# Designs tried in a protein design run: peptides against a protein of PDB entry 3C2G. Part 13

Target 1, 209 residues: chain A of PDB entry 3C2G
Amino acid sequence: IRTFDLLGLLLHDSDAIDGFVRSDGVGAITTVVQYPNNDLIRAGCKLLLQVSDAKALAKTPLENILPFLLRLIEIHPDDEVIYSGTGFLSNVVAHKQHVKDIAIRSNAIFLLHTIISKYPRLDELTDAPKRNRVCEIICNCLRTLNNFLMMWIPTPNGETKTAGPNEKQQVCKFIEIDILKKLMSCLSCEGMDTPGLLELRSTILRSFI

## One batch from the design tools (peptide; made by RFdiffusion4, then SolubleMPNN)

Design b2_p29_7_s2
Fold by OpenDDE base, seed 2:
Structure b2_p29_7_s2 (fold): chain B 209 residues (1-209), chain A 29 residues (1-29)
Amino acid sequence: as target 1 above (209 residues)
Amino acid sequence: EEEEREEEERRLLEELLKKREERLKRARS
């Protein structure tokens, strides 16, 4: 735990983060978070989030890392673990088709729906810190979903991947009224990534209407 | 400007939800 805290303090520079990732730092974290210690898991996932946008991550094989992280998020009800894990997922799938494919094959779409469904509506949360954290988690999930949906939207150049039947079924769950209401509730939260939510709205409209 | 955009997005999503509810009501009748 102290090591992760120290690393978190040192990894504020992009070059340092890239150096850590190039030295298989992500693999090291994933090894450590396999131990059944909640504090260690929380610290490790937070560190994963901190390095999730590193340039060096494009050269890191995620075939073993992503399925493990998704399972970790699935089995741990800790909001901090879910926040960090969904944040990591959102960042690593961005602009990386092969990473999106790994995540989708690992049931990421279903997991995202499960996470969003688990939390109450934001308007039902009276505790501001809890409400803000839940909002961030939902936004991480929605950004990740948006990244997946973008693959199946026809581009002007005609190159569009087709979603499989299972993926389509899982995606259709996100047009449920409760999910859409939660999306609307996120737009009312201060400090939210409004541009990201606007993009998601556009993607949903293009995908389901 | 950001608040105005957020309000517009809420309205559009509400319209989407309304249209969905109307479709569901028609399917049950």
Scores: peptide ipSAE 0.021, ipTM 0.446, DockQ to the pose 0.013
Fold by OpenDDE base, seed 4:
Structure b2_p29_7_s2 (fold): chain B 209 residues (1-209), chain A 29 residues (1-29)
Amino acid sequence: as target 1 above (209 residues)
Amino acid sequence: EEEEREEEERRLLEELLKKREERLKRARS
């Protein structure tokens, strides 16, 4: 725990972060968070979030790392772990087709739906810190989903991949009324930037309407 | 401009929900 906190304080510049990632830092963290210690898991996932936008990740194999992290998010009830994990996921899939494919094969679309479904509407949360954290988690999920859906939208200059039947079925769950009501509650959250929600709306309309 | 875009997106989501509820009611009848 103390080591992760210290490392987080040292990784303030992009070169240091890239150096850590090139030295298999992501693999090292994922090894450590396999131990059943909640404080260690929380600290490790927070550090993963801090390095999740590193340029060196484009050259890092994630085939063995990403499925483990998705399973960790699925089984761990801690909001801080879910926040950090969904934040990591959203950043690592951005602009990287290969990583998107690994995430989708690892049931990421269904996991995102499960996470959103588990949280109440934001208007039911009276504690402001809790409400803000839940809003951030939902935004991370929506940004990730948008990154997946963009692969299947026809572009004028590119070959469009087609979603498989299972992926289509999982995506259709996000247009359920209860899910859409939760998404609207996020747009009403003061002080939160919701670009992922706005982009998701546009993608849903293009895909299903 | 950002606040205006957020308000427009909220209105469009509300319209989408309304249209979906109407479709579901028609399918049950």
Scores: peptide ipSAE 0.020, ipTM 0.452, DockQ to the pose 0.013; fails the geometry check
Fold by OpenDDE base, seed 1:
Structure b2_p29_7_s2 (fold): chain B 209 residues (1-209), chain A 29 residues (1-29)
Amino acid sequence: as target 1 above (209 residues)
Amino acid sequence: EEEEREEEERRLLEELLKKREERLKRARS
């Protein structure tokens, strides 16, 4: 735990983060969080989130790392683990088709739906810190979904990857009334990624209307 | 123009929600 905190302090600039990632730092973290210690898992996932925007990740094989992280999020009910893990996922899939494909093959779409579905409506949460954390988790999930949906929107050149029938069925779950209401609730929260949520709203409309 | 587009998208999303609610009500009847 303290080691991850110290690493987080040392990784305060982009060059240090890239150096850590090039040295298989992400693999090292994922190895450590395999042990059943909740505090260690929280700290490790937080560190993953901190390095999730590293340029060096584009050269890092994620075929083993990403499925493991998705499984970790699936089996842990901890909001801090889910926050960090979904944040990591949203960042690593951005602008990287190969990583999106790994995530989708690893059942990420269904998992994201499950995560959003398990949380109550934001208006039912009276505790502001809890409400904000839940909103952040939902935003991470929805931002990831936006990145997936964008793959299947026709480009001006007519080249569009077609979602398989299974992927289409999984994506259709995100137009459930409960999910859409949660999206709208997040848009009403101050300090959230409003531009990203608006982009998703537009993407949903273009995809399903 | 951007504010007008955002308002239009909001209206379309609300319409989608309404249509889905109506479909779900019919399916449960």
Scores: peptide ipSAE 0.024, ipTM 0.422, DockQ to the pose 0.012
Fold by OpenDDE base, seed 3:
Structure b2_p29_7_s2 (fold): chain B 209 residues (1-209), chain A 29 residues (1-29)
Amino acid sequence: as target 1 above (209 residues)
Amino acid sequence: EEEEREEEERRLLEELLKKREERLKRARS
């Protein structure tokens, strides 16, 4: 755990982060967080989040990492783990079709629905730190979903991928009444710059209206 | 400008929610 804290302090610039990633740092973290220690898992996932936008990740195989991370956030009720894990997911799928495909095959869409479903509406949370953390988690989920949905929106040239039946079914879960109500509660929350939420709102409108 | 756009999107999502509820009610009747 102290090692991850130290690494987090040392990885303060893009070159250091890229160097860490090129040296299989993500794989190393994934190995360490397999141990049943909650504090270690929190620290490891936080470090994953810190390196999740590294350019070097484009060259990093994620076929073994993503399914593990998805399972980790599925089974851990810890908000900090979920925050870091969904943040990592949202960043690594951005602009990388092959990573999106890995995530989708690993049941990511359904997992995102599950995560959103487990949290109360934000307007029901009176504790500001908790509300903010939950909002960030929801935003991470929505940003990830947006990245998935964008694959199935026609481009100006008319090219589009089609979602499979299973993916369509999973996506349809996000237009369930309870999910939409939670999304509406996110829109009512002040003080959070959530580009992912804005993008999702736009994508939902284009996809479902 | 951003706040106005957010409010518009919120209204559209509320409309989507309402339409979904109406469809579900019709399917149950």
Scores: peptide ipSAE 0.021, ipTM 0.457, DockQ to the pose 0.012

Design b2_p29_7_s3
Fold by OpenDDE base, seed 2:
Structure b2_p29_7_s3 (fold): chain B 209 residues (1-209), chain A 29 residues (1-29)
Amino acid sequence: as target 1 above (209 residues)
Amino acid sequence: EEEERRRRLEELLEELERKREEQLRRARS
């Protein structure tokens, strides 16, 4: 735990983060979080989030890491773990088609839906820190979904991947009224990525309408 | 700004609900 905290304090520079990733730091974290210690899991996932936008991750194989992390989020009902894990997922899939494919094959879409569905509406949460954390989790899930949906929208260059029937079915769950209402409730939270939510709106409209 | 954001998402919800209702109507027919 202390080691991860210390690493987190040192990894404020992009070059240091890249150095950590190049030294198989992500693999080291994933090894540590395999132990059934909630504090270690929380600290490790937070560190994963901190390195999730590192340039060096483009050269890191994620075929084993992503399925593991997704399973960890699925079985560990901790807001901090879910926050860090969904944040990691959102960052690593950005602009990387091969990573998106790994995530989708690892049932990420269904997991994201499950996460959003399990959390209460934000207006039902009276505790401000809890409400804000839940909002951040939902936003991470929705940003990840946006990145997936964008793959299936025709680009001016005519390059579009076709969603498989299973993926299409999974994505259709996000147009459920309950999910959309939770999306709307996120607008009441401070510090929201408004441009991201507007982009998601556009993506949903283009994908489902 | 917050009200405008809410309005935009409410509009999206209405559009998606309308489409869903149309799909359900077609399935019953």
Scores: peptide ipSAE 0.025, ipTM 0.587, DockQ to the pose 0.012
Fold by OpenDDE base, seed 4:
Structure b2_p29_7_s3 (fold): chain B 209 residues (1-209), chain A 29 residues (1-29)
Amino acid sequence: as target 1 above (209 residues)
Amino acid sequence: EEEERRRRLEELLEELERKREEQLRRARS
């Protein structure tokens, strides 16, 4: 635990983060969080989130990391783990087709829907820190969904990847009224990624309208 | 049924945009 905290304190600049990632730091974290210790899992996932925007991740194979992380999020009903894990996922899939494909094959779409569906409406949460954390988790999930949907939007060159029938069915769940209401509720939270939510709106319009 | 579903989706997405516009207006005031 202290080791992860110390590492987090040292990784304040992009060069240090890239150096850590190049030294297989992500693999090291994923190894450590396999221990059945909730505090270690929380600390490790938080560190993953901290390095999730590293440029060096483009050179890091994620075929084993992503399925593991998704399973971790699935089985741990811990808001801090879910927050960090969904944040990591959202960042690593951005602008990386190969990573998106790994995530989708690893049941990410269904998992994200499940996460959003399990949380109560934000107006039902009276504790402000809890409400904010839940809002952040939902935003992470929706931002990831946006990244997936963009794969299936025609480019100006007329080339588009067609969603498979399974992916199409899974994605259609995100346009359910309850999910869209949660999207709208996130706009009422201060400090949220409002631009990302607006991008999702635009992507939904292009995909489903 | 599909047309009605699409209509409801469009209305909800428009509401999302209106809420964003209201938020921006409040931030400017």
Scores: peptide ipSAE 0.036, ipTM 0.592, DockQ to the pose 0.013
Fold by OpenDDE base, seed 5:
Structure b2_p29_7_s3 (fold): chain B 209 residues (1-209), chain A 29 residues (1-29)
Amino acid sequence: as target 1 above (209 residues)
Amino acid sequence: EEEERRRRLEELLEELERKREEQLRRARS
């Protein structure tokens, strides 16, 4: 735990983060979080989130890391783990088709739906810190979904990857009324990435209407 | 069922826009 905290303090600039990632730091973290210690898992996932936007990740094989992280999120009810993990996922899939494919193959779409469905409506949460954390988690999930949906939107040039029937079915779950209500509730939260949520709205419109 | 689902989606998205407009109005006030 202290080691991850210290690493987090050292990883304050992009060069240090890139250096850590190039040195298989992500693999090191994933090794450490295999130990059944919740505090260690939290710290490790937080560190993953901190390095999740590193440029060096583009060169990092995620075939083993991403399925592991998704499984970790699935089995841990810890909001901090889920927050960090979904944040990591959202960042690593951004603008990376091959990473999106790994995530989808690893059942990410269904997992994201499960996560969003698991949390109560934001208006039912009276504790502001908890509400904000839940909102952030939902936003991470929805941002990731947006990144997936964008793959299947026709470009002006007519080139479109067609979602497989299974992927289509999984994605259709995100237009369930309860999920859409949670999307709307997130837009009412202060400090949220409202532009990102509006982008998702537009993506949903283009994908399903 | 699909038409009804589409209709509900459109209604929810309109409500989303309305909420966003309200937020923008409050930010300007």
Scores: peptide ipSAE 0.022, ipTM 0.574, DockQ to the pose 0.013
Fold by OpenDDE base, seed 3:
Structure b2_p29_7_s3 (fold): chain B 209 residues (1-209), chain A 29 residues (1-29)
Amino acid sequence: as target 1 above (209 residues)
Amino acid sequence: EEEERRRRLEELLEELERKREEQLRRARS
């Protein structure tokens, strides 16, 4: 645990983070978080989040790492783990078609829906720290969803990928009234990614309206 | 059913935008 905290302090710049990632740091973390220690899992997932935007990840195979992380999020009912894991997911899929494909094949869309569905509406949460953390989790899920939906929206040059029937069915779950109501309640939280929400709104409109 | 679903989606998205604007107003005040 203290080791991960120390690593987090040392990995304060992009070059150090890239160096860590190039040295299979992500693989090392995923090995460590397999131990049944909740504090270790939390610390490891937080470190994953910290390195999730590293440029070196573009050269890192995620075929084994991403399915493992998704499974960890699925089975570990811990807000900190879910926050870090969904944050990692949202960052690694950004602008990376190959990673998006891995995530989708690994049931990420369904998992994201499940995560959002399990949490109460934010307006029902009276504890501010809990509400804010749940808001961040939902935002991570929605940002990831946005990245998936964008795959199926025509680009300015007219190129587009067609969603398969299964993927389309899965993403349609995010326009369920209950999901949208939960999304709407997120706007009451401080520090919300407003630009990300606008982007998602635009993406939803283009995808479903 | 699809038209009703679309209508509900549009209504919810409009409300989302309204709440966003309210949030931005609060942040400026």
Scores: peptide ipSAE 0.023, ipTM 0.570, DockQ to the pose 0.014

Design b2_p29_8_s1
Fold by OpenDDE base, seed 5:
Structure b2_p29_8_s1 (fold): chain B 209 residues (1-209), chain A 29 residues (1-29)
Amino acid sequence: as target 1 above (209 residues)
Amino acid sequence: IEERLREAREKQAKDFDKVIELAEEAKKE
């Protein structure tokens, strides 16, 4: 725990973060968070979030790391772990096709559906810190979904990647009517990433039209 | 700013209604 906190304090610039990642720091964290200690898991996932946008991650193999993290956030009820994990996911899949493929094969789309499904409507949350954290989690999920859907939108040259049958099934599960209605309910809440929601809207519309 | 944000949210909600309709149609195929 204290080690991760210390590392978080030391990793305050891009060069230090890249150095940590190049030294297999992500692998080291994921090894530690495999222990059944909630405090370690929380601290480790927070540190993962802190390094999740590092340039060096583009060269880091995530084939073993990402499936493990997805499983961790699936089974762990802690909002802080889910926040950090979904934040990590949203950052690492951004602009990285191979990472998107790993996440999708690891049922990330369905996991996003599960995460959104388990939370109540934001307007039903009276505790402001809890509401804000849930809002951030939902925004992380939406950003991640947007990154996935962008793969199947026609490019300017008219080419498009076709989603496989399993991918289509997972997408269809995510865009269930009840889930979409829940997302619409978020639009009325303060603190939502309105630009992110508009981007997702645009992406979804382009995916179906 | 608040009024513009409200208008943007209302527009987005209408767009999501259309998305829901399209999603329902896609499930029938």
Scores: peptide ipSAE 0.018, ipTM 0.466, DockQ to the pose 0.047
Fold by OpenDDE base, seed 4:
Structure b2_p29_8_s1 (fold): chain B 209 residues (1-209), chain A 29 residues (1-29)
Amino acid sequence: as target 1 above (209 residues)
Amino acid sequence: IEERLREAREKQAKDFDKVIELAEEAKKE
């Protein structure tokens, strides 16, 4: 725990972060978070989030890391782990088609559905720190979903990737009426990423209408 | 800016209502 905290303090610049990633730091963290210690898992996931936008990740194989992380956040009830994990996911899939494919094959769309389903409406949360954390988690999920759905929107040149049967099934689970209603409840929340929600809206409409 | 954001949210809510309506109709078929 203290080691991860200290390491986090040392990672102040992009070069240090890239150096850590190039030294298989992400793999090292993934090994550590396999131990059944909640504090260690929390600290490790937080560190993953801190390095999740590193340039060196573009050259890092994530085939073994992403499925593990997705499973971890699926089964772990800790908001801090979910926050860090969804933040990591959101950052690593951004602008990386290969990483999106790995995540989707690992049931990431369904996981996003599960996470959103777990939390109450934001307006029902009276504790401000809790509400803010849940808001951040939902934003991470929405950003990730948007990145996935964009793959299946036709480009100006007419080229588009088609979703396979499994992807379609996962998407169908996500767009259940109860989930959509929950997302609508977020639109009125002041703390929400409004630009992100607007982008997602546009993506959903183009995908399903 | 705040007014524009409010208008955007209202429009978004209406759009989502339409998506929900379409999803409900699709379930009935």
Scores: peptide ipSAE 0.018, ipTM 0.473, DockQ to the pose 0.042
Fold by OpenDDE base, seed 1:
Structure b2_p29_8_s1 (fold): chain B 209 residues (1-209), chain A 29 residues (1-29)
Amino acid sequence: as target 1 above (209 residues)
Amino acid sequence: IEERLREAREKQAKDFDKVIELAEEAKKE
């Protein structure tokens, strides 16, 4: 635990972060968080989030790391773990087709739906710190989902990947009324990317209805 | 400049190895 906090203090610039990632730091963290210690898992996932935008991650094989992280988020009820893990996911899939494919094959779309389904509507949360954390988690999920959907939007060159039938079915879960109500409740949350949320909704409706 | 950058990277790699080692030791407790 103290070690991850110390690492966080050492990772002040992009070069330090890239150095950590090149030294298989992500693999090391994922090894450590396999131990049944909640504080260690929290600290490790937070550190993953801190390095999630590193350029060196583009050269790091995530085939073994990403499925493990997704499983960890699935089984762990801790908001801090979910926050850090979804934040990591959203950053690593951005502009990386290969990583998106790994995530989707690892049931990421369904997991995002499960996460959103777990939380109440934001307007039902009276505790401001809790509401803010839940808002951030949902934002991470939405950003990740948007990154997936962009793969299936026709490019100007007319080449588009088609979503598989299972993927399409999983995305259709986000247009369910209960899910839409939860997503729309985020529009009232301070700091929410309201235009992005509306764009995502429009994209879902256009692509899958 | 390139040599200084390489030295800084090597030092950083050693520091990270130490941190990983400390994390593994903390697991044994």
Scores: peptide ipSAE 0.000, ipTM 0.217, DockQ to the pose 0.014; fails the geometry check
Fold by OpenDDE base, seed 2:
Structure b2_p29_8_s1 (fold): chain B 209 residues (1-209), chain A 29 residues (1-29)
Amino acid sequence: as target 1 above (209 residues)
Amino acid sequence: IEERLREAREKQAKDFDKVIELAEEAKKE
């Protein structure tokens, strides 16, 4: 725990972060979070989030890391772990088709659905810190979903990746009416990434209408 | 400009409601 906290304190700039990632820091964290210690898992996932936008990640194989993290998020009820993990996911899939494919094959879309389904509407949360954390989690999920859906939207050049049957099924689970209603309710919540949510809404409309 | 943005948002909201309605109909089948 203290080591991860210390590492987090040392990673103040992009070069340090890149250095850490190049030294297989992500792999090291992944090894540590395999131990059944909630505090270590929290600290490790937080550190993952901190390095999740590193340029060096483009050269880091995530084939083993990402499925493991997704599984960790799936089984761990901790909001802090979910926050960090979904944040990591959102950042690493951004503009990286290969990483998106790994995530999707690892049932990431369905996981996002599960996460969003777990949390109540933001307007029902009276505790501000909890509400804020849940809001951030939902935003992470929505941003990730948007990144996935955009792959299947036709470009003006006519080149579109087609979703496979499994992907379509996972997407269909995500667009369940209760989820959609929940997403709509988020538009009225303060602190929500409204632009991101509107973008997602637009993406959904373009994908399904 | 702000008015146009508002109108665009309202339109998008209506379109999304339509998607929800379609999803509800599909669930009943």
Scores: peptide ipSAE 0.017, ipTM 0.446, DockQ to the pose 0.037

